# Peptides against a protein of PDB entry 4U39: the designs that were tried, part 40

Target 1, 302 residues: chain A of PDB entry 4U39
Amino acid sequence: SIKVIGVGGGGNNAVNRMIENEVQGVEYIAVNTDAQALNLSKAEVKMQIGAKLTRGLGAGANPEVGKKAAEESKEQIEEALKGADMVFVTAGMGGGTGTGAAPVIAQIAKDLGALTVGVVTRPFTFEGRKRQLQAAGGISAMKEAVDTLIVIPNDRILEIVDKNTPMLEAFREADNVLRQGVQGISDLIATPGLINLDFADVKTIMSNKGSALMGIGIATGENRAAEAAKKAISSPLLEAAIDGAQGVLMNITGGTNLSLYEVQEAADIVASASDQDVNMIFGSVINENLKDEIVVTVIATG

## One batch from the design tools (peptide; made by RFdiffusion4, then SolubleMPNN)

Design b1_p11_7_s2 (from b1_p11_7, 7 letters changed)
Fold by OpenDDE base, seed 2:
Structure b1_p11_7_s2 (fold): chain B 302 residues (1-302), chain A 11 residues (1-11)
Amino acid sequence: as target 1 above (302 residues)
Amino acid sequence: RKVIERLLQKL
């Protein structure tokens, strides 16, 4: 089974966005130290952590409280994650709960023998230096606790959105990028397409790979496959080029009109941008909601 | 910048 665990406010907003976009074949778990925020989760499983420590009042933006809250609730987390083949741990880094609890939860998933993938955001620079420093500590702890850690640099979202985009919409786009990171992988296993992957394929690319970068491209029209692939490999979310990656996971998602030619064209573009010795695995997904759009998601590992 | 330009020149 595939489980997605949203940790703290940002992780739970991302999980809500996944549920709203009908991401299939995954079980959702919401984790928080704030009981009021947790009640707003759409996840089937809602877990309050650190109930004795925090009394449901949250972590006070302190990662050490988030860590201790997850440690207090270890047995509950183990029970909720038991029997998962794959666990996504999603969080906004820089806060209390997400930053502190996500590494503990990831380690629990890894110790249970699940393929453990972190999908996390770095805070925007405007959130201040304290959040950035807390996020750096949380990301460091996540690297040790996961098989692969996808890090989304929120400041790069400001290169994709209009400069006049309200701060609230920039956070919604961060939640959407977290969704795309999880869905871009989970759909390869759970959602039928023109080219299906198994869990063993994904495990080969993601097991013990450390840090990963994600690029996303969306396009429409006659050259939509090529344009989406070019946008994915040039995505502002890629802090580095995919050149030098040891592994590449590619998702090519389209509507019912997605052709095998378009899939091949997109795959060839990403392959040409990668090293010759790269282990590239690509899958195709059909999403009836995309109509004339193609979405290319590239995850570079190593 | 230079790496992206090299990537786009290989395409």
Scores: peptide ipSAE 0.006, ipTM 0.481, DockQ to the pose 0.034
Fold by OpenDDE base, seed 4:
Structure b1_p11_7_s2 (fold): chain B 302 residues (1-302), chain A 11 residues (1-11)
Amino acid sequence: as target 1 above (302 residues)
Amino acid sequence: RKVIERLLQKL
């Protein structure tokens, strides 16, 4: 089974975005120290952590409170994660609950023997130096606790969105990029396509790989596969090129009109951009909602 | 910029 655990405000907003986009084949768990915020989650499983420590009033933007809250609730987290083959831990780094609790939750998932994937954001520079420093500590702790850590640099989202984009919409786009990171992997396992991957293929690329980068490309029209692949490998979310990655996981998602030729064309473009000795796996997914769109997701590991 | 230009030059 695949479980997605959203930790704190940003993680729970991302989980809500996943549910709203009908991401299939996953169980959703919302975790928070704020009981009022947790009640707004769309997740089937809602877990308040650190009820004694915080009394449901949140972590006060303190990662040490988030950490202690997860430690207080360890047994509840273990029971919620039990029997998962794969666990996605999603959070916004720089806050209290997400930064402190996500590494603890990830370690619990890893200790249960699940393939543990972190999908987290770095705060925007405008959130201030304190959040950036807290996020750096949380990301460091996540690297030790996960098999793979996808880090989304929120400042790079500002290169994709209009310059006039309100701050609230920039956060919504961060939630959407977190969704795309989870869905880009979960769909390879849970959703049939033209080329299916098994869980063992995904485990081979993601087990004990440390940091990962994600690129996304979307295109329409006659050259949509090539354009989507070119956009994915040149994505602003890739802080480095996929050149030098030890592993590449590629998802080619299209509508019912997705051809094997388009899948090959997209895969060849990503392969040409990767090292010759890269362990590349690619899957295709059929999503009827995409119609004429192709979405290419590239995850570079190592 | 320079890395994207190298990637696009391999295409």
Scores: peptide ipSAE 0.007, ipTM 0.483, DockQ to the pose 0.034
Fold by OpenDDE base, seed 5:
Structure b1_p11_7_s2 (fold): chain B 302 residues (1-302), chain A 11 residues (1-11)
Amino acid sequence: as target 1 above (302 residues)
Amino acid sequence: RKVIERLLQKL
């Protein structure tokens, strides 16, 4: 089974965005130290952590409180994650609960023998230096606790969105990019396409790989496959080139009109941008909600 | 910019 655990406010917003976008084949778990915020989750499983420590009043933007809250609730987290083959841990880094609890939850998932993937955001620079420093500590702790850590640099989202985009919409786009990172992997396992992957394929690319980068490309029209692939490998979300990656996971998602030729064309473009010795795995997904769009997601590991 | 230019030069 695949489980997605949203940790703290940003992680729970991302989980809500996944549910709203009907991401299939995953179980959703919302975790928070704030009981009022947790009640707003759309997840089936809602877990308040650190109830004795925080009394449901949240972590006060302190990562040490988030950490201790997850440690207090370890047995509950273990029971909720039990029997998962794969666990996605999603959080906004820089806060109290997400930054402190996400590494503890990831370690619990890994210790249970699940393929553990972190999908986390760095805060925007405008959120201030304190959040950036807290995020750096949380990301460092996540690297040790996961098989693969996808880090989304929120400042790079400002290169994808219009300059007039309100701050609230920039945060919604960060939640959407977290959704795209989880869905781009989970759909390869859970959602039928033209080329299906199994869990063993994904495990080969993501097991003990450390940091990963994600690129996303979306296009329409006659050359949509090639354009989406070119946008994915040139994505502002890629802090480095995919050349030098030890592994590449590619998702090619389209509507019911997605052709095998378009899948091959997109895969050939990503392969040509990758090293010759890279372990590349690609899958295709059919999403009936995509009309004329192709979405290419590239995850570079190692 | 420089990373994108290097990737686009390999295509």
Scores: peptide ipSAE 0.008, ipTM 0.492, DockQ to the pose 0.033
Fold by OpenDDE base, seed 1:
Structure b1_p11_7_s2 (fold): chain B 302 residues (1-302), chain A 11 residues (1-11)
Amino acid sequence: as target 1 above (302 residues)
Amino acid sequence: RKVIERLLQKL
């Protein structure tokens, strides 16, 4: 089974965005130290952590409180994650609960033998230096606790959105990019396409790889496959080129009109941008909600 | 910028 665990405010907003986009084949768990915020989750499983420590009043933007809250609730987290083959841990780094609890939850998933993937955001620079420093500490702890950690640099979202985009919409786009990272991997296992992958294929690319980068490309029209692939490998979310990655996981998602030629064209573009010795695995997904769009997601590991 | 431009120039 695949489980997605949203940790703290940002992680739970991302999980809500996944549920709203009907991401299939995954079980959703919302975790928070704030009981009022947790009640607003759309997830079927809602877990309050650190009830004795915080009394449901949240972590006060302190990562040490988030950490201790997850440690207090370890047995409950273990029971909720038990029997998962794969666990996605999603959080907005820089806060109290997400930054402190996400590494503890990831370690619990890994100790249970699940393929453990972190999908986290770095805060925007405008959230201030304290948030950035807290996020750096939480990201370091996540790297030790996961098989693969996808880090989304929120400041790069400002290169994709209009300059006049309201701050609230920039945070919604961060939640959407977290959704795209989880869905881009989960759909390869859970959703049929022209080229299906199994869990073993994904595990070969993601097991014990450490940091990963994600690129996303979306296009329409006659050259949509090539354009989407070119956008994915040139994505502002890629802090480095995919050149030098040890592994590449590629998702090519289209509507019912997705052709095998378009899948091959997109895969050839990403392969040509990667090292010759890269272990590249690609899958295709059919999403009936996509009409004329192709979405290419690239995860570079190593 | 320069790395992306080199990648796109190889394509």
Scores: peptide ipSAE 0.008, ipTM 0.500, DockQ to the pose 0.034

Design b1_p11_7_s3 (from b1_p11_7, 7 letters changed)
Fold by OpenDDE base, seed 4:
Structure b1_p11_7_s3 (fold): chain B 302 residues (1-302), chain A 11 residues (1-11)
Amino acid sequence: as target 1 above (302 residues)
Amino acid sequence: RNIISQLLKKL
């Protein structure tokens, strides 16, 4: 089974966005120290952590409170994650609960023998230096606790949205990019396409790989496959070029009109931008909602 | 390894 655990406010907003976009084949778990915020989750499983420590009043933007809250609730987290083959831990880094609890939850998932993937955001620069410093500590702790850590640099989202985009919409786009990172991997296992991957293929690319980068490209029209692939490998979300990655996981998602030729064309473009010795694995997914759109997601590991 | 050869193994 695949479980997605949203940790704190940003992680829970991302999980809500996944549910709203009908991401299939996954179980959703919402974790928070704030009981009122947790009640707004759409997840089937809702877990309040650190009830004794915080009394449901949240972590006060303190990562040490988030950490201690997850430690207090360890047995409940273990029970909720038990029997998962794969666990996605999603959080906004820089806050209290997400920054402190996500590494503890990830370690619990890893200790249970699940393939543990972190999908987390760095805060926007406008959230201030304190959040950036807290996020750096949380990201460091996540790297030790996961098999693969995808870090989304929120400042790069400002390069793909309109410059007049309100702050609240920039956060919604961060939640959407977290969704795309989880869905881009989970769909390869859970959703049939022209080329299916098994869990063992994904495990080979993601097990004990440390940091990963994600690129996303979307296009329509006659050259949509090539355009989507080119956008993915040049994505602002890639803090570095994919040339140097030890592994590449590629998802090519299209509508019912997705051709094998388009899948090959997209794969050839991503391979041409990767090292010759890279272990590249690609899958295709059919999503009827995309109609004429192709979405290429690239995860570069190592 | 030719991407085509990887494609053909998974079909």
Scores: peptide ipSAE 0.016, ipTM 0.563, DockQ to the pose 0.171
Fold by OpenDDE base, seed 2:
Structure b1_p11_7_s3 (fold): chain B 302 residues (1-302), chain A 11 residues (1-11)
Amino acid sequence: as target 1 above (302 residues)
Amino acid sequence: RNIISQLLKKL
């Protein structure tokens, strides 16, 4: 089974966005130290952590409180994760709960033998230096606790949105990018397409790989596959090129009109941008909601 | 080195 755990406010917002976008084949778990925020989760499983420590009042933006809250609730987290083959741990880094609890939850998942993938954001620079420093500590702890850690630099979202985009919409876009990171992987396993991958393929690319980068491209029209692939490999979300990656996971998602030619064209573009010795795997997903759109997601590991 | 420019040159 695949489990997605949203940790703290940002992680739970991302999980809500996944549920709203009908991401299939995954179980959703919402984790928070704030009981009021947790009640707003759409997840089937809602877990309040650190009830004794925080009394449901949240972590006060302190990562040490988030950490201790997850440690207090270790047995509950273990039971919720039991029997998972894969665990996604999603969080916004820089806060209290997400930054502190996500590494603890990830370690619990890894110790249970699940393929453990972190999908996390760095805070925007405008959130201030304290959040950036807290995020750096949380990301460092996540790297040790996961098989693969996808880090989304929120400041790079500002390069793909309009300059007049309200701050609230920039956060919603960060939640959407977290969704795309999880869905881009989970759909390869859970959602039928033109080319299906198994869990073993994904495990080969993601097991004990450390840091990963994600690129996303969306396009329409006659050259939509090529354009989407080019946008994915040149995505501002890529802090570095996919050149030098040991592994590449690619998702080509389209509507019912997605052709094998378009899938191949997109795969060839990503392969041409990768090292010759890269272990590249790609899958194709059919999403009837995309109609004329193609979405290419590239995850570079190693 | 603008790695994006190198990727775009391989395309």
Scores: peptide ipSAE 0.007, ipTM 0.485, DockQ to the pose 0.034
Fold by OpenDDE base, seed 1:
Structure b1_p11_7_s3 (fold): chain B 302 residues (1-302), chain A 11 residues (1-11)
Amino acid sequence: as target 1 above (302 residues)
Amino acid sequence: RNIISQLLKKL
């Protein structure tokens, strides 16, 4: 089974966005130290952590409180993650609960033998230096606790949205990019397409790889496959080139009109941007909601 | 060197 665990406010907003976009084949768990915020989760499983420590009043933007809250609730987290083959841990780094609890939860998932993937955001620079420093500590702890860590730099979202985009919409786009990172991987296993991957294929690319980069491309029209692939490998979300990656996981998602030619064209573009010795795997997914769109997601590991 | 410029040279 695949489980997605949203940790703290940002992680729970991302999980809500995943549920609203009907991401299939995954179980959702919302974790928070704030009981009022947790009640707003759309997840089927809602877990309050650190009830004794915080009394449900949240972590006060302190990562050490988030960490201790997850440690207090270890047995409850273990029971919720039991029997998962894969666990996604999603959080907005820089806060109290997400920054402190996500590494603890990731370690619990890994110790249970699940393929453990972190999908997290760095705060925007405008959220201030304190959040950036807290996020750096949380990301370092996540890197030790996961098989693969995808870090989304929120400042790069400002390069893909309009300059007049309201701050609330920029946060919604961060939640959407977290959704795209989880869905881009989970759909390869859970959602049939023209070329299916198994869990063993994904595990080969993602097991014990450490840091990963994610690129996303979306296009429509006659050259949509090539355009989506070019956008994915040139994505502002890529803090480095995909050349030099040891592994590449590619998702090519389209509507019912997705052709094998379009899948091949997109795969060839990503392969040409990668090193010759790269272990590249690619899957195709059919999503009826995309109609004329193609979405290419690239995860570069190593 | 902008990563975009290196990737675009391989396309």
Scores: peptide ipSAE 0.007, ipTM 0.486, DockQ to the pose 0.033
Fold by OpenDDE base, seed 5:
Order: sequence, then C-alpha cells, then structure tokens
Structure b1_p11_7_s3 (fold): chain B 302 residues (1-302), chain A 11 residues (1-11)
Amino acid sequence: as target 1 above (302 residues)
Amino acid sequence: RNIISQLLKKL
C-alpha cells in the first residue's frame, strides 16, 4: 500500500490539493498539532499529535515542539503507517509542526521498512530568515530519515508564476508542486498507462538515494511531448542539471489520446539530457482530465 | 555549465 502523510499546515494543504485532484491508489493521513487546522483536512485519517504537549494549540512555529509532539505520538504514527510499502512524507519546512515532526514521522516509516520519500518545500525568502534557518535544519534531519528527499525551492516557483501573482496563489502553487511530486511517483505504481512500472522499479531508483531534484513540464499542441520533456529538464525547480544524476525516474502523463510515439519522443529527450550510464526508468500514465495536455515529471536522484 | 547549453549540445 502507498500512504501519503501530510505534516503540519503546509503538508495538510498539499494533501487537500492531492484529494481535490483525485490522486488515486493512495491512503491519505493528515497530521497536525493544531486541532482546528486538522479539522479542515479532507484526509480519511486525521491524527492530532502531541495532544498532551500542545493541547491542540499548535507548535508555536517551534520545530522542537513539532519534534516532541511526534515523539509523544510515536505509537499512533506507527499504527497508522503499519503495512505501508511506500510512504510519502509531505511538509512545508520552516514552521513548527512540519519542520519538527516530518523527520520523526519519516524515520518511523523507514524503521517500519517502507520506501520513505520526503516531498517538502523550502520557504519563500519573503517568509524571513528565521523560517529559512528552521527549514535548513528540518531538511537536514529529513535527509537522514528518508530514502529520497525531494526539496522544492519555493523561490523558484516565482520564476514560473506571473509577477503579479498574489501571495496566496504562490502558496497554492507550492501546494500544487508538492502534489505533482507525489502524484508523479504514485501514479507510476497505482495508475495504469501505456508503460507500467511496478513498486520494485521505483524502489530501485529511490531506495537510499538521498537528495533528489524534480522538474516538471506541461505542454499542448502537435509537439506537446517534446515541449513538455524540454520544459521538465529545464524546469526552474531543478537547482542543478539532471546531468550527473545516477538515477532518473520519468513520468509521462497524458489524456486518452497519448500515443506511444509521444511517450518515446519525450523519453528520448530526457535520456539525451541525462548521462549515458544513468539508470533511467520511465512510465506513462493516462489521466482523462488532461485531454490535450502532456505532463512530464522528471525526478533525478544521486 | 548552463542547463540550456547542455540541452542544446545533445539536441
């Protein structure tokens, strides 16, 4: 089974975005120290952590409170994660609950023997230096607790969105990028396409790889496959080129009109941008909601 | 090396 656990406010917003986009084949768990915020989750499983420590009043933007809250609730987290083959831990780094609890939850998942993937954001620079420093500590702790850690640099989202984009829409786009990171992997296992991957394929690319980079490309029209692939490998979300990666996971998602030729064309472009000795795996997914769009997601590991 | 320049060399 695949479980997605959203940790704190940002993680829970991302999980809500996944549910709203009908990401299939996964169980959703919302975790928070704030009971009122947790009630707004759409997840099937809602877990308040650190009830004794925080009394449901949240972590006060303190990562140490988030950490202790997860430690207090360890047995409940273990029970909720039990029997998962794969666990996605999603959070916005820089806050109290997400920054402190996500590494603890990730370690619990890993200790249970699940393939543990972190998908987290760095705060925007405008959120201030304190959040950035807290996020750096949380990301460092996540890296030790996961098999693969995808870090989304929120400042790079500002390169994708219009300059007039309201702050709330920039946060919604961060939630959407977190959704795309989870869905880009989970759909390869859970959603049939033209080329299916199994869990063993994904595990080979993601097990004990440490940091990963993610690129996303979306296109429409006659050359949509090539354009989406080119956008993915040149994505502002990539802090570095995908050259030098030891592993590449590629998802090619399209509507019912997605052709094998388009899948091959997109895969060839990503392979051409990668090293010759890279272990590249690619899958295709059919999503009826995409109609004329192709979405290419590239995850570079190592 | 610029990602764009590496892309352009392999295309």
Scores: peptide ipSAE 0.007, ipTM 0.482, DockQ to the pose 0.035

Design b1_p11_7_s4 (from b1_p11_7, 7 letters changed)
Fold by OpenDDE base, seed 3:
Structure b1_p11_7_s4 (fold): chain B 302 residues (1-302), chain A 11 residues (1-11)
Amino acid sequence: as target 1 above (302 residues)
Amino acid sequence: RKIIEQLLKKL
């Protein structure tokens, strides 16, 4: 089974966005120290952590409170994650609950023997230096607690959105990029396409790999496959080129009109941008909600 | 070539 656990405000917003986009074949868990915020989750499983410590009043933007809240609720987290083959831990780093609790939850998932994937955001620079420093500490703790950690640099989202985009919409796009990171992997296992992957394929690329980078490309028209692949490998979300990556996981998602030729063309572009000795695994997904669009997601590991 | 071989192994 695949479980997605959203931790704190940003993680829970991402989980809500996944549910709204009908991400298939996953169980959703919302975790928070704020009971009022947790009630707004669309997840079937809602877990308040640190009820004794916080009384449901949240972590006060303190990562140590988030950490202690997850430690207080360890047995409940273990029970909720038990029997998962794969666990996605999603959070916005820099806050109290997400930053402190996500590494603890990830370690619990890993200790249960699940393939544990972190999908987290770094805060925007405008959120202030304190949040950036807290996020750096939380990301460091996540690296030790996961098999793979995808880090989304929120400041790079400002390069893909309009310059007039309101701050609230920039946060919604961060939640959407978290969704795309989880869905780009989960769909390869859970959603049929022209080329299916098994869980063992994904595990070979993601097990004990540490940090990962994610690129996304979306295109339409006659050259949509090639243009989506080129956008993915040159994505602003990639803090480095995919050249030098030890592993590449590629998702090619299209509508019912996705051709095998388009899948080959996109895969050839990503392979040509990767090292000759890279362990590249690619899958295709059919999403009936995609009309003329192709979405290419690239995850570079190692 | 390698990509076509990966495609063919999964069909």
Scores: peptide ipSAE 0.020, ipTM 0.560, DockQ to the pose 0.169
Fold by OpenDDE base, seed 5:
Structure b1_p11_7_s4 (fold): chain B 302 residues (1-302), chain A 11 residues (1-11)
Amino acid sequence: as target 1 above (302 residues)
Amino acid sequence: RKIIEQLLKKL
């Protein structure tokens, strides 16, 4: 089974966005130290952590409180994650609960023998230096606790959105990018397409790979496959080129009109931008909601 | 400012 665990406010917003976009074949778990915020989750499983420590009042933007809250609730987290083959841990880094609890939850998933993937955001620069420093510590702890860690640099979202985009919409786009990172992987296993991957293929690319970069491209029209692939490999979310990656995971998602030719054209573009010795795995997904759009998601590992 | 600070405490 595949489980997605949202940790703290940002992680739970991302999980709500996944549920709203009907991401299939995954079980959702919402985790928080704030009981009132947790009640707003759309997840079937809602877990309050650190009830004795925090009394449901949250972590007060302190990562050490988030960490201790997850440690207090270890047995409950273990039972909720038991029997998962894969666990996604999603969080906004820089706060109290997400930053402190996400590494503890990831380690619990890994110790249970699940393929453990972190999908987390760095805070925007405007959130201030304290949040950036807390996020850096949490990301360092996540690297030790996961098989693969996808880090979304929120400041790069400001390169994709209009300059007049309200701050609330920039946070919604960060939640959407977290959704795209989880869905781009989970759909390869859970959603049949033209080219299916098994869990063993995904495990080969993602097991013990450390940091990963994600690129996303969306296009429509006659050259939509080539345009989406070119946008994915040149995505502002890629802090570096995919050149030099040890592994590449590619998802090519389209509507019912997605052709094998379009899948091959997109794959050839991503392969041409990768090293010759790269272990590239690609899958295709059919999503009827995309109509005439193609979405290419590239995850570079190593 | 206060709503942002409250959102920021929950992340």
Scores: peptide ipSAE 0.021, ipTM 0.444, DockQ to the pose 0.015; fails the geometry check
Fold by OpenDDE base, seed 1:
Structure b1_p11_7_s4 (fold): chain B 302 residues (1-302), chain A 11 residues (1-11)
Amino acid sequence: as target 1 above (302 residues)
Amino acid sequence: RKIIEQLLKKL
C-alpha cells in the first residue's frame, strides 16, 4: 500500500490539494500539533501529535517542539504507517511542526521497511531568514531519515507564475507542486498507462538515493510530448542539470489519446539530456481528466 | 539561464 502523510500546515495543505485533485491509489494521513488546523484537513486519517506537550495549540514555529511532539506520538505514527510498502512524507519546511516532526515520521516509516520518500518545500526568501535556517536544519534531518528527498525551492515557483501573482496564490502553487511530486510517482504504480511500472522498478531508482530534484513540463498541441519533455528538463524547479544524476524516474501522463510515439519521443528527449550510464525508468499514465495536455514529470536521483 | 541553455544546446 502507498501512504501519504502531510505534516504540519504546509503538508496538510498539500494533502488537501491531492484529495481535491483525486490522486488515486493512496491513503491520506494528516498530522498536526494544532488541533484546529487539523480539523480543516480533508484526509480520512487525522492524527494530533504531541497532545501532552502542546495541548493542541501548535508548535509555536519551533522545530524542537515539532520533533518532541512526533517522539511523544511515536506508537500512534507506527500503527498508522504499519503495512505500507511506500510512504510519502510531505511538509513545508521552516515552520514548527513540519520541520521538526517530518524527519521523525520519515525515520519511523523507514524503520518499518517502507520505501520512504520526502517531498518538501523550502520557504520563500520573503518568509525571512529564520524560516530559511529552520528549513535547512529540517532538510538535513530529512536526508538522513528518507530513501529519497525531493526538495522544491519555493523561490523557483516565482519564475513559473506571473509576477503579479498574489502571495496566497504563490503558496497554492507550492501546494500544487508538492501534489505533482507525489502524484508523479504514485501514479506510476497505481494508475495504468501504455507502459506500466511496478513497485520494484520504483524502489530500484529511489532506495537509498538521498537528494532528488524534480522537473515538470506541461504542453498541448501536435508537438506536446516533445514540448512537455523539454519543459520538464529545463524546469526552474531543477536547481541542477539532470546530467550527472545516477537515476532518472520519468512519468509521461496524457489523456486517452496519448500515443506510444509521444511516449517514446518524450523518453528519448529526457534520455538525451541524461548521462549515458544513467539508470532511467519511465512509465506512462492515462489520466482521463487530461484532454489535450501532456504532463511530463522527471525526478533525478543521486 | 546558462545551465538551461547548455541542456537545450544538447537537444
Scores: peptide ipSAE 0.009, ipTM 0.495, DockQ to the pose 0.033
Fold by OpenDDE base, seed 4:
Structure b1_p11_7_s4 (fold): chain B 302 residues (1-302), chain A 11 residues (1-11)
Amino acid sequence: as target 1 above (302 residues)
Amino acid sequence: RKIIEQLLKKL
């Protein structure tokens, strides 16, 4: 089974965005120290952590409180994650609960033998230096606790949105990019396409790989496959080129009109941008909601 | 910029 655990405010907003986009084949778990915020989760499973420590009042933007809250609730987290083959841990880094609790939750998932993937955001620079420093500590702790850690640099989202985008919409786009990171992997396992991957393929590319980068490309029209692939490998979310990655996971998602030729064309473009010795795996997903769109997701590991 | 130009030169 695949479980997605949203940790703290940003992680829970991302999980809500996944549910709203009908991401299939995953179980959703919302975790928070704030009981009022947790009640707003759309997740089937809602877990308040650190009830004794925080009294449901949240972590006060303190990562040490988030950590201790997850440690207090370890047994509950273990029971919620039990039997998962794969666990996505999603959080906004820089806060209290997400930064402190996500590494603890990830370690619990890893200790249970699940393929543990972190999908986390770095805060925007406008959130201030304190959040950036807290996020750096949380990301370091996540890296030790996961098999693969996808880090989304929120400041790069400002390069793909309009310059007049309100701060609230920039956060919604961060939640959407977290969704795309989870869905881009989960769909390869859970959603049939023209080329299916098994869980063993995904495990081979993601097990003990450390940090990963994600690129996304979306296009329509006659050259949509090539354009989507070119956008994915040139994505502002890629802080580095996919050149030098030891592994590449590619998702080519299209509507019912997606052809094997378009899948091959997109895969060839990503392969040509990768190292010759890269372990590249690619899957194809059919999503009827995309109609004439192709979405290419590239995850570079190592 | 330079990385994108290098990637686009391999295409």
Scores: peptide ipSAE 0.007, ipTM 0.469, DockQ to the pose 0.034

